# Designs tried in a protein design run: peptides against a protein of PDB entry 6NYY. Part 29

Target 1, 212 residues: chain A of PDB entry 6NYY
Amino acid sequence: KHFEQAIERVIGGLEKKTQVLQPEEKKTVAYHEAGHAVAGWYLEHADPLLKVSIIPRGKGLGYAQYLPKEQYLYTKEQLLDRMCMTLGGRVSEEIFFGRITTGAQDDLRKVTQSAYAQIVQFGMNEKVGQISFDLPRQGDMVLEKPYSEATARLIDDEVRILINDAYKRTVALLTEKKADVEKVALLLLEKEVLDKNDMVELLGPRPFAEKS
Target 2, 212 residues: chain A of PDB entry 6NYY as posed
Amino acid sequence: KHFEQAIERVIGGLEKKTQVLQPEEKKTVAYHQAGHAVAGWYLEHADPLLKVSIIPRGKGLGYAQYLPKEQYLYTKEQLLDRMCMTLGGRVSEEIFFGRITTGAQDDLRKVTQSAYAQIVQFGMNEKVGQISFDLPRQGDMVLEKPYSEATARLIDDEVRILINDAYKRTVALLTEKKADVEKVALLLLEKEVLDKNDMVELLGPRPFAEKS

## One batch from the design tools (peptide; aimed at target 1 H36 D47 G62)

Design b2_p18_3 (made by RFdiffusion4; failed a check: too like the target's own chain)
Pose (drawn by RFdiffusion4):
Structure b2_p18_3 (pose): chain A 212 residues (1-212), chain P 18 residues (1-18)
Amino acid sequence: as target 2 above (212 residues)
Amino acid sequence: HFEQAIERAKEAATKMAP
């Protein structure tokens, strides 16, 4: 047990128990984190989940703990299911509330950087073609693009097609599974953390083979 | 290899921004 609290501390950050939220804020954060939980539960190639919390941990209001699959060859489908898990947060607080918050900002930085990487860096697109470019990092102040402007126009169009196909796939997921999202978040308001075991108590066994 | 596994685990973790 003392080891599992260390794995979580290094990955997650400091865990602020006293930094309380308003009752209308905890209701939002729970529906946000349930989106990450339920979409990560029902998708095939998504990571197996360890723990979901609504307690503030580091630069965040909620926290999700995943077990990333050690694999060296991501396919096209295995990256879409990672995107559809991440976008699941905004989708759940949009189905239930209609208002969208600024809490999904770091969820959208991961979607954006995982879309440029498929199109620009890998060869995962038809319109741009099988062309690889050295994509700049965060600490790399980009001087000029290694391609034209019409190509940049072509890239940012395809990123908008890619994320809005990931968005619609997840809206079609958390409406079919709308009641299961509500089951998860109502326990998150009661018990501020959920292990894997009490998610099996809610949702049954996960319907995919998972190696642990 | 161990540091790469931590980086991957951090990339898989999600939070809600304040």

Design b2_p18_3_s1 (made by RFdiffusion4, then SolubleMPNN; from b2_p18_3, 10 letters changed)
Fold by OpenDDE base, seed 2:
Structure b2_p18_3_s1 (fold): chain B 212 residues (1-212), chain A 18 residues (1-18)
Amino acid sequence: as target 1 above (212 residues)
Amino acid sequence: KLAELIERAREAARFISP
């Protein structure tokens, strides 16, 4: 317990117990986090869920914590499932509320970065081809792109396609599992924090064996 | 190893932005 709490503070920052969310915002957070949790539960290459919380912390209003495997090589399929899991919150908001919030900003940033990396660093897009360019880091002088404006437009288009495909996949998944998302969200609103055991009790065992 | 594990866990965590 003490060790877990210490890790949580390092990962998420200090709890903001004084931050009172409006009931509707708390509901949005619960369904957002439920979307992440359920997407990760039913995606083969998603990281195992460790904890999901709607208690505000320094880094966010809620969070999902995962136990990532030590992995150095990723397949295109693995990266897609990770993108889908990351989009789970936004998709849940759309499915349940018919509207989207700013809450997915960090998720979209991560998805965008992953998509660009797949296309311009890992050579995983057939149209762009087997190229690898360093992405400008935040704060690096905008060095001249090592490719034409036409190639830049192609990259941007293919990034959008990849993200949209991941989004559609996530919509299909969470629509199929809509009742499960609802169950998780409602339980989050009650308990504020769920662990893997709570998820097993609620949804049954994760259909993918934890490759320990 | 612990520091690396914590960093990986931090990177893997998903947050709803305020």
Scores: peptide ipSAE 0.398, ipTM 0.867, DockQ to the pose 0.771
OpenDDE base, seeds 1, 3, 4, 5: peptide ipSAE 0.385, 0.396, 0.372, 0.366; ipTM 0.856, 0.864, 0.848, 0.844; seed 5 fails the geometry check

Design b2_p18_3_s2 (made by RFdiffusion4, then SolubleMPNN; from b2_p18_3, 9 letters changed)
Fold by OpenDDE base, seed 2:
Structure b2_p18_3_s2 (fold): chain B 212 residues (1-212), chain A 18 residues (1-18)
Amino acid sequence: as target 1 above (212 residues)
Amino acid sequence: SLLERIERAREAARRIAP
């Protein structure tokens, strides 16, 4: 209990109990978080959420608790499914509300960073090739890029392709699982917090073996 | 039951934003 709460505080920050979400915002967050949760549930190489919450913590409107897996090596497939899970919130909003909100800004940033890292750090793109360049940190002066402007354009194009592919994959998945997203969202609106057992009760057992 | 909870949540959601 105390240790879990400590981990929750470190990962999720302090609950801002003072930020009362408006009912419509709460609904949006519930469907957003449900999108992440369902995507993580049905993507083999995604890390499923252990806890889904619509209680605002820190700067986030919702909170997704991941087991910190000490995983240092990721496959391309794992990175794709993680991107899809990260897009799950935005895609859920699109499917259910026909609109997008600013709530996915951090998710889009993470997806964008992952896509660039795959292409320019990990050499995971066949067109760009086996290149590895350090991405500038946020706030670092971008010194001269170690590649041509033509290569920069190619990188940008391939990043967009990768993100769009992940987006389409997520749309297909959450459209297929639309009823499941709704079940999770509705239960979130009631409970505000779901655990793994709630997810199993709603969706059935996760169709993938638990990585021991 | 889970179904009853889902229905209650659905009703609540409809009341919040039809």
Scores: peptide ipSAE 0.059, ipTM 0.658, DockQ to the pose 0.025
OpenDDE base, seeds 1, 3, 4, 5: peptide ipSAE 0.007, 0.006, 0.023, 0.028; ipTM 0.405, 0.367, 0.570, 0.612

Design b2_p18_3_s3 (made by RFdiffusion4, then SolubleMPNN; from b2_p18_3, 8 letters changed)
Fold by OpenDDE base, seed 5:
Structure b2_p18_3_s3 (fold): chain B 212 residues (1-212), chain A 18 residues (1-18)
Amino acid sequence: as target 1 above (212 residues)
Amino acid sequence: SFLEAIERARESARFIAP
């Protein structure tokens, strides 16, 4: 317990117990996190959830921790599931509130980065082809793209298609599991922090064997 | 190691941005 709390403080910062979210914002955070949690629970290649919290910290209004797999090679299917899990919060907001918030900013960034990497680094798109370009690192002056404007447009289009496909898949999943999202969200609002055991009690065992 | 645990946790951590 003390060790986990220490890690959480290092990664997420101190809990802001004095930062009182408005009830509606707290509800939004709870359903957002529930969306991630449920998506991750029912997606085979998503990382297992360790902990989720809607207690504000220095870095955010909510926090989740996962157990990453020691995996070096990813398939398109695995990357898609990870994208879907990452979109779970945004999708939950849409399903339950009919509106979207800025809460998914970091999620969308991650999804965007993953989609571009799949297309331009991993050669995973048939239209773009078996190519691999270095993506500009944060801070590198992107001088000249090693491809034409036409190729750039194609990349952008295929990125949008990939993200939209992931989004639609996530919508389908969380719509099917809407009752589970509600259960998790309500329990989050009650307890503020859930662990893997809480999720098992609510949803049953995760349907995928933890590949050790 | 503690450092490795922190690094792994950082990579796996997700935050809702304020």
Scores: peptide ipSAE 0.427, ipTM 0.868, DockQ to the pose 0.596
OpenDDE base, seeds 1, 2, 3, 4: peptide ipSAE 0.415, 0.400, 0.410, 0.411; ipTM 0.862, 0.853, 0.860, 0.862

Design b2_p18_3_s4 (made by RFdiffusion4, then SolubleMPNN; from b2_p18_3, 9 letters changed)
Fold by OpenDDE base, seed 3:
Structure b2_p18_3_s4 (fold): chain B 212 residues (1-212), chain A 18 residues (1-18)
Amino acid sequence: as target 1 above (212 residues)
Amino acid sequence: DFLERIERARESARRIAP
């Protein structure tokens, strides 16, 4: 209990009891978080969902908490599923509202960072090849890129392709599971917080065995 | 390590930023 509460405070921050969202904005948050939850539920290499909340906190309007495995080596397939899970909120907004919000900013940053890392650090792109360059850290002087402007353009193009592929995969998944996203979103609007047991009751057991 | 667990939880969490 104390450990879980400590993690929740670190992840979400303190609850902001004074932050009242408009009903339409709260609905957007619920469907966004439902998109993350459902994408993570049906993607094999996504982390297991522990908790999803639409209670506003110091660090966000809602959050999904996962139980990551202690893993040091990631496959390309695992990284793709993690990207899809991360895009689940944005995709849910598009599917249900036909509009997108600024709410996915942190998600898109994470997806962008992952895509660049896959291509320029992990050598996971066939067109760019088996290269590994250090990405400039925030605050480091923009060191001269160790590659040509043509290679820079190729990297940018392949990053866009990878993100778009992850996006399309997520659209296909959440379109197939649209009714499940709706169920989760509606239950979130009622309970504000769902755990793994609520998800099992609503969707059935996660189709992928938790590798202990 | 408690700190490592917290950091992993932070990185794995998804949030809607205001």
Scores: peptide ipSAE 0.399, ipTM 0.879, DockQ to the pose 0.801
OpenDDE base, seeds 1, 2, 4, 5: peptide ipSAE 0.377, 0.388, 0.373, 0.272; ipTM 0.865, 0.876, 0.865, 0.795

Design b2_p18_4 (made by RFdiffusion4)
Pose (drawn by RFdiffusion4):
Structure b2_p18_4 (pose): chain A 212 residues (1-212), chain P 18 residues (1-18)
Amino acid sequence: as target 2 above (212 residues)
Amino acid sequence: VEKFLNALKYKDFAHAFF
């Protein structure tokens, strides 16, 4: 047990128990984190889940703990299911509330950087073609693009097609599973954390083979 | 230990925040 609190501390950050939220904020954060939980539960190539919390941890209001699959070859489908898990947060607080918050900002930086990487860096697109470019990092102040402007126009169009196909896939997921999202978040308001075991108590066994 | 090494290696994939 003392080891599992260390794995979480290094990955997650400092866990602020006293930084309380308003009752209308905890209701939002729970529905946001349930989106990550349920979409990560029902998708096939998504990571197996360890723990979901609504307690503020680091630069965040909620926290999700995953077990990333050690694999060296990501396919096209294995990256869409990672995107559809990340976007699940905004989708859940949009189905239930209709208002969208600024809390999904770091969820959208991971979607954006995982879209340019498929199109520009890997060869995962038809319109751009099988062309690889050295994509700049965050600490790399980009001087000029290694391709034209019409190509940049072509890239940013395909990223908008890619995310909005990931968005629609997840809206079609958390409406079919709308009631299960509500089951998860109502326990998150009661018990501020959920292990894997009490998610099996809610949702039954996960319907995919998972290696642990 | 394997879970820790995997989680550290793929740290950017091992979490999500609000």

Design b2_p18_4_s1 (made by RFdiffusion4, then SolubleMPNN; from b2_p18_4, 12 letters changed)
Fold by OpenDDE base, seed 1:
Structure b2_p18_4_s1 (fold): chain B 212 residues (1-212), chain A 18 residues (1-18)
Amino acid sequence: as target 1 above (212 residues)
Amino acid sequence: KKVFETQLKFKDEAYSTV
């Protein structure tokens, strides 16, 4: 309890109890966060859900917290499922509202960064090949890319393909689990905060054994 | 352990011009 509150304070800041969302915005937040929660629940290599909240905090209207395993090595499958989990909010908005919001910008940033890292740092793309380049940091002089413009185009294309594949995978999953996303969203609208136990009560046990 | 967190963010003012 106290440790979780301390982590919440460090990561998200203080809850903005004074920020009143319009009912439609609160609904959007609930379904968005439900998408994250459900995607993470049914993806084998996704990190375990700790908490999901639709209480505004800092610059966030809602959030989902996960506890990553302590590991130094990540598989391509783990990175993909993390991307899918991260896209869960955007996908949920598409499925339930037929529209997308600006709210997913941080999710898309994370997905974009992961996709580029997989392709240009980890050599995980067959077309680009077994290469590893440092991504330019913000403020580094745009030194000449150690690859051709043709390679740059290939990288951009393969990043888009990877993200689209993750997106399609997430759409398929959350479409299959649409009723579960609805249940989580409705419970979020009631309780505003859910933990792992609430998810177990609502959806049953996570189908993947926690690798102890 | 480092917590991974997704956040539904407010529209960034940096994109207010788009």
Scores: peptide ipSAE 0.350, ipTM 0.776, DockQ to the pose 0.068
OpenDDE base, seeds 2, 3, 4, 5: peptide ipSAE 0.346, 0.344, 0.348, 0.335; ipTM 0.769, 0.769, 0.779, 0.777; seed 3 fails the geometry check

Design b2_p18_4_s2 (made by RFdiffusion4, then SolubleMPNN; from b2_p18_4, 12 letters changed)
Fold by OpenDDE base, seed 2:
Structure b2_p18_4_s2 (fold): chain B 212 residues (1-212), chain A 18 residues (1-18)
Amino acid sequence: as target 1 above (212 residues)
Amino acid sequence: KKLFETQLKFKDEAYSTI
């Protein structure tokens, strides 16, 4: 409890209990967060869900919290499933509303950063090859890229392909699990906060054993 | 352990004029 609250304060800030969302925005948030929750639930290499909330906090309207495993090495499969989980909110909006919002900005930032890291830092792309370059930190002088403009274009193309593949994978998953996304969204609209036990009660046990 | 968290963000103030 105290440790979780401390982490919540550091990551998300204090809950804004006084912030009233319009019903349609609250519905959008519920389906967005349900998309994250359900994607993470049915992706083998996704991190276990701890909590999902549609109570606004800090600069967020809703959030899903996951507990990553303590690991030093990440597989390509783990990174892909994490990307899919992170795209779950945007995909849910597309599936249920036929439109997308600005709400996924932070999700897309994370996905973009992960995709570039996979291709440029971890050598996980066959076309770009077994290369590893440090990405410039925000605010560092853009050091001359140690590769050609042609390589830069290739990197950008392969990043788009990777993100689009993750997006399509997430669309397929959440389309298959559309009824489960609806169930989670409706329960979020009722309870505003769900934990792992609520998800188990609603959807059944996660089909993948949590390697503790 | 660092939590991973998704967060649905408010529109950035920089784009509030749109």
Scores: peptide ipSAE 0.346, ipTM 0.779, DockQ to the pose 0.081
OpenDDE base, seeds 1, 3, 4, 5: peptide ipSAE 0.344, 0.332, 0.345, 0.341; ipTM 0.783, 0.767, 0.781, 0.776; seeds 3, 5 fail the geometry check

Design b2_p18_4_s3 (made by RFdiffusion4, then SolubleMPNN; from b2_p18_4, 12 letters changed)
Fold by OpenDDE base, seed 4:
Structure b2_p18_4_s3 (fold): chain B 212 residues (1-212), chain A 18 residues (1-18)
Amino acid sequence: as target 1 above (212 residues)
Amino acid sequence: KRLFETQLKNKDEAYSTI
């Protein structure tokens, strides 16, 4: 408890108890976060859920926290499932509301960064090939790209394909699990915070053995 | 352990594009 609260304060800042969301926005947050939670629950290579909250924290309106396994290497499958989990909020909004919000901007940034890293740093794309380029750091004057404009276009195309594939996978999953997303969202609206035990009670045990 | 966290952000929070 105390240690988790300390980690929470460091990572997410203080809960903004003063930020009152309108009921419709709170509903959007609940379904968004439920999408993350459920996607992570049913994706084999996704990180285990620790906590999901619709209590505003810092500039975040809601959040889902995961505990990654202590590993030094990530597989392509792990990165894909993490992308799907990260897209879960946006996908949930689309499925339940038929509209999308600006709320997913950080999620989309993470997905975009992951996709580029997979293709240009980790050599995980067959068309681009077994290449590894340093991504320009923020503030580096990229004087010249270490690759041709044709390669740049190929990279951009393959990034888009990868993200779209992750998106479609997430749509399929959360459509299949739509009732579970709704259960989680409704419980979030009631409790505002759910942990792993709440998820087990609601959905049953996660179908993938957490290798301890 | 390093946590992974998703955050639904307020529209007023701009993130730099890659």
Scores: peptide ipSAE 0.387, ipTM 0.814, DockQ to the pose 0.078
OpenDDE base, seeds 1, 2, 3, 5: peptide ipSAE 0.382, 0.379, 0.376, 0.382; ipTM 0.813, 0.813, 0.806, 0.814

Design b2_p18_4_s4 (made by RFdiffusion4, then SolubleMPNN; from b2_p18_4, 14 letters changed)
Fold by OpenDDE base, seed 1:
Structure b2_p18_4_s4 (fold): chain B 212 residues (1-212), chain A 18 residues (1-18)
Amino acid sequence: as target 1 above (212 residues)
Amino acid sequence: EKLFETQLKFREEAYSTV
């Protein structure tokens, strides 16, 4: 407990108990986090959920904590499920509110980074092919791209396709599990913090064997 | 079972205030 709390503080920062969200914002956060939680619950290659919270921390209005698998190699399928889980918040907002917020910015950044990495670093796209280039880091001098503008356009198109596929997959999943997302969101609004046991009580056991 | 490992790695997904 104390060690976990210490790690939580290092990762998430201190809870800003003084930050009062408007009820509608808190509702949005609850459904957003519920989207992440439920997507992670029903995606085979998603990381196991440890905790989900709608108590503001640092720069976040809510958060979900996962235990990552200790692995160094990832398949396309694993990366796709991770993308879908990351999109779960945005998708939940769309499904329940018919509108999107700025709250998914960091999620979209992660998804974008993953998509580009898959295509230009890992060679996982058939159209772009078996190539590997370093992605420009913030602050690197804009060196000439080692590929043509035509290749740049192709990369951009394939990134959009990959993200859209992940998005559609997430929409399908969370639409199917819409009632589960709502159950989690409503319980979040009551308890503000949920753990794995709360999820099991709401949704039943996770359908995938937890690799202990 | 991994919760009992001495080295716990966590990943956090956050709803951004930005």
Scores: peptide ipSAE 0.079, ipTM 0.647, DockQ to the pose 0.276
OpenDDE base, seeds 2, 3, 4, 5: peptide ipSAE 0.088, 0.030, 0.030, 0.025; ipTM 0.660, 0.593, 0.619, 0.603; seeds 2, 3, 4 fail the geometry check

Design b2_p18_5 (made by RFdiffusion4)
Pose (drawn by RFdiffusion4):
Structure b2_p18_5 (pose): chain A 212 residues (1-212), chain P 18 residues (1-18)
Amino acid sequence: as target 2 above (212 residues)
Amino acid sequence: VDLNYASNTSVKSLQELI
């Protein structure tokens, strides 16, 4: 047990128990984190889930703990299910509320960087072609693009097609599973954390083979 | 009510994994 609290501390950050939220804020954060939980539960190539919390941890209001699959060859489908898991947070607080918040900012930085990487850096696109470029990092102040402007126009169009296909896939997921999202978040308001076991108590066994 | 940073996850981006 003392080891599992260390794995979480290194990955997650400091866990702020006293930084309380408003009752209308905890209601939002729970629906946001349930989106990550349920979409990560029902997708095939998404990571197996360890723990979902609504307690503020670091630069965040909620926290999700995943077990990333050690694999060296991501396919096109294995990256879409990672995107559809990340976008699941905005989708759940949009289905239930209609209001979208600024809490999905870091969820959208991961979607954006995982879309440029498929199109620009890997060869995962038809329109751009099988062309690889050295994509700048965050600490790399980009001087000029290694390609034309019409190509940049072509890239940013395909990223908008890619994320809005990931968005629609997840809206079609958390409406079919709308009631299960509500089951999860209502326990998150009661019990501020959920292990894997009490998610099996809610949702039954996960319907995919998972190696632990 | 606008909230900032409603999510903190252990999942890394594809660009970070490269």

Design b2_p18_5_s1 (made by RFdiffusion4, then SolubleMPNN; from b2_p18_5, 8 letters changed)
Fold by OpenDDE base, seed 4:
Structure b2_p18_5_s1 (fold): chain B 212 residues (1-212), chain A 18 residues (1-18)
Amino acid sequence: as target 1 above (212 residues)
Amino acid sequence: MDLENLSNSSQKSLLELL
């Protein structure tokens, strides 16, 4: 209990008990976080879910917390599953509400950054090739791009393709698991916080062996 | 614990969009 609360404070910030979400907003957050949780549950290379919460903390309305693997090298497949998990909230909103919200902004930023890194830093795109460029850091004057305008267009196109592929994969997964997303969302609305044991009770054991 | 392991649904106030 005290250790978990300390970790929660370090990771999520202080609970903003003063932010009372409207019931419809709270429902949107519950389904958003359920989308992340269920995507992470059924993606092989996703990190195991530790906790999911719809209690507002810091700048977030809800969060899903995962146990990171002690891993230094990531495959393209691992990065894709991480992108899909990150898109799980947005996709859940689309599936259940037929609308999208601003709630996925940070997720889309992370997905965008990951996609660019895969293509321009890690050489993981066949069309762009085995290249590695430093991405402009926030605040660096955009010095002349080390690549042509044609290469810039190619990078932009391949980033969109990669993100769209991750999005479609996530749509397929959460559509298949739609009933599971709903179970998690409904239980979140009741309990506000779920742990791994709650997820096992709802969904059964995670289908992938946890690398200890 | 890497902050990267949190997916946060963020509310931007309409005022921050403007």
Scores: peptide ipSAE 0.053, ipTM 0.724, DockQ to the pose 0.084
OpenDDE base, seeds 1, 2, 3, 5: peptide ipSAE 0.026, 0.024, 0.053, 0.041; ipTM 0.630, 0.620, 0.722, 0.598; seed 2 fails the geometry check

Design b2_p18_5_s2 (made by RFdiffusion4, then SolubleMPNN; from b2_p18_5, 8 letters changed)
Fold by OpenDDE base, seed 5:
Formats: structure tokens, sequence, C-alpha cells
Structure b2_p18_5_s2 (fold): chain B 212 residues (1-212), chain A 18 residues (1-18)
């Protein structure tokens, strides 16, 4: 109990028990978090879901907690599945409400950072090639880019392509699993917090063997 | 109004994992 609460505080921040969400906002959060949860459930290389919550904590209105695998090496396929899972909230909002909110800003930031890292640090793009440049850290004076303006434009184009491909993949997945997203969202509105066992009861066992 | 981020996905950014 105390250890789990400590982990939850580190991941989600302090519970803002005073933050009362309007019913419509709470519904949006539930479907957003359900999108993340369902995407993670049906993507092979996504981390296993531990907990999903629509209780506001810190700066977040909801959160999903995953069991990170101790991995030092990631494949392109693994990074794509992580991008898709991260886009799951935004895609769920689009599918169910026909609108997008500002709630996905942090998710889009993470996806953008991942896409740039894949292309300019890991050499995972064929057009850009086997290059590795240090991305400027937040607050570093971007001195001279170690590549030409033509290369910069190519990088920007390929980043957009990669993100759009991940988005389309996520749309296809959550459209196929739309009923499952609805089930998770409705149960979140009832219980506010779901664990792995709740997900198994709703969706059945995760189709991928958890590497123990 | 601090645009309260809906999702604080505990997904450590790839940058935090690397």
Amino acid sequence: as target 1 above (212 residues)
Amino acid sequence: MDLENLSNSSIKSLLELL
C-alpha cells in the first residue's frame, strides 16, 4: 500500500482531490485513457498496463501506468508500437467525439520527440540514412546544425511521415477495437481506476505472452 | 489557465529511457 502510493505519487503527482472535473470533461478523460489502455493491450511491443485512472493527479486529469521492461535496446517496430499507444488518447477522442482537445499535448510532444530521435539519432530512416546527431537538449543554444538546410527539410518531412503513419495505424486499431474502447471508458466512469484484472475481465487475456 | 494535460502517460519518454 505505502509503496504503491509512493510510486503513484512519483508517476502521477499528488492527487488533486480538490479538482472537480465537469461531467463532460470526465467523460473525455475516460475515453482518452481508454484509448491508451486498449492500444497498449493490442500492440505487441507496448508495455503491459498496470493501472489506468481518471482521478486527477498533479497536472494530469488521467493517467495510465505501465510496467516498463528493462530494455536497453529498442527496435523500429517497438518504437512504432509505443508511438501508437501514445497516440491512443487523441485517436479515441476523434473516434468518439469527432473533435480533438488540448489534452493530448504531452502525448504529441512525446511522439514528436520519438520520431525525431528515430530519424536523427538512431538512423532508422532510409531517406535520411545512417546518421546520428545529438538533438539539442531543452535549453541548449541551438548553435549550428551539423547538417545542411536541405537535410533539415528532409528530416522534417520524414518525421511528419512517420508520425502520420503511426497515427493511421492507431486509427485502424482503435476503429477495429471501438467496442473495447467503449467498454473500458464506461467502466472507468464507474470505477475511476482499473487494473490489469479489470482489463482481462473486459477484453480477455492480452493476446501477447508477457515475457516474464 | 494552465492547460491541464489530460494524459500524463507514465510512458517514460524514449529520451528518459535512453
Scores: peptide ipSAE 0.029, ipTM 0.622, DockQ to the pose 0.553
OpenDDE base, seeds 1, 2, 3, 4: peptide ipSAE 0.027, 0.027, 0.028, 0.027; ipTM 0.618, 0.623, 0.625, 0.625

Design b2_p18_5_s3 (made by RFdiffusion4, then SolubleMPNN; from b2_p18_5, 8 letters changed)
Fold by OpenDDE base, seed 3:
Structure b2_p18_5_s3 (fold): chain B 212 residues (1-212), chain A 18 residues (1-18)
Amino acid sequence: as target 1 above (212 residues)
Amino acid sequence: MDLKNASNSSIKSLLEEL
């Protein structure tokens, strides 16, 4: 009990009991978080879901917590599934509400950063090739890019392609699993917090063996 | 590392560790 609460405080910050979301906003958050949760459930290389919550904490309106695998090396497939999971909230909002909110800003930033890293740092794009450049860190003077403007344009185009592919994959998955997203969202609206056991009760066991 | 921004995904820790 005390250890779990300590971990929750470290990860989530203090529960802002004072931030009452309007019912429509709470519904949007529930479907957003359900999108992340369901995408993570059905993507092989996504990390296992530990907890999903629509209780506002710190600057977040909701969150999904995953158990990261202890790995230092990531495949292109693993990075793609992580991108899809990260897009799950935005895609869920589109599927259920036909509108896009600002709630996915941090998710889009993460997806964008991952896409650039794959192409520019990890050499995972065939058109750009086996290149590795350091991305400017926050606060580094934007030094001249070590590549031509033509290469910069190619990188930008391939980043958009990669993100769009991840988006389309996520749309296909969550459209197929639309009923599961709704079940999770509705239960979130009731319980505000779900764990792995709640997800198993709703969706059945995760179809991928947890690599111990 | 200030985990302050409850980002909707634990991926922030992974990208910061990379």
Scores: peptide ipSAE 0.027, ipTM 0.611, DockQ to the pose 0.202
OpenDDE base, seeds 1, 2, 4, 5: peptide ipSAE 0.021, 0.030, 0.019, 0.018; ipTM 0.584, 0.604, 0.590, 0.582; seeds 1, 2, 4 fail the geometry check

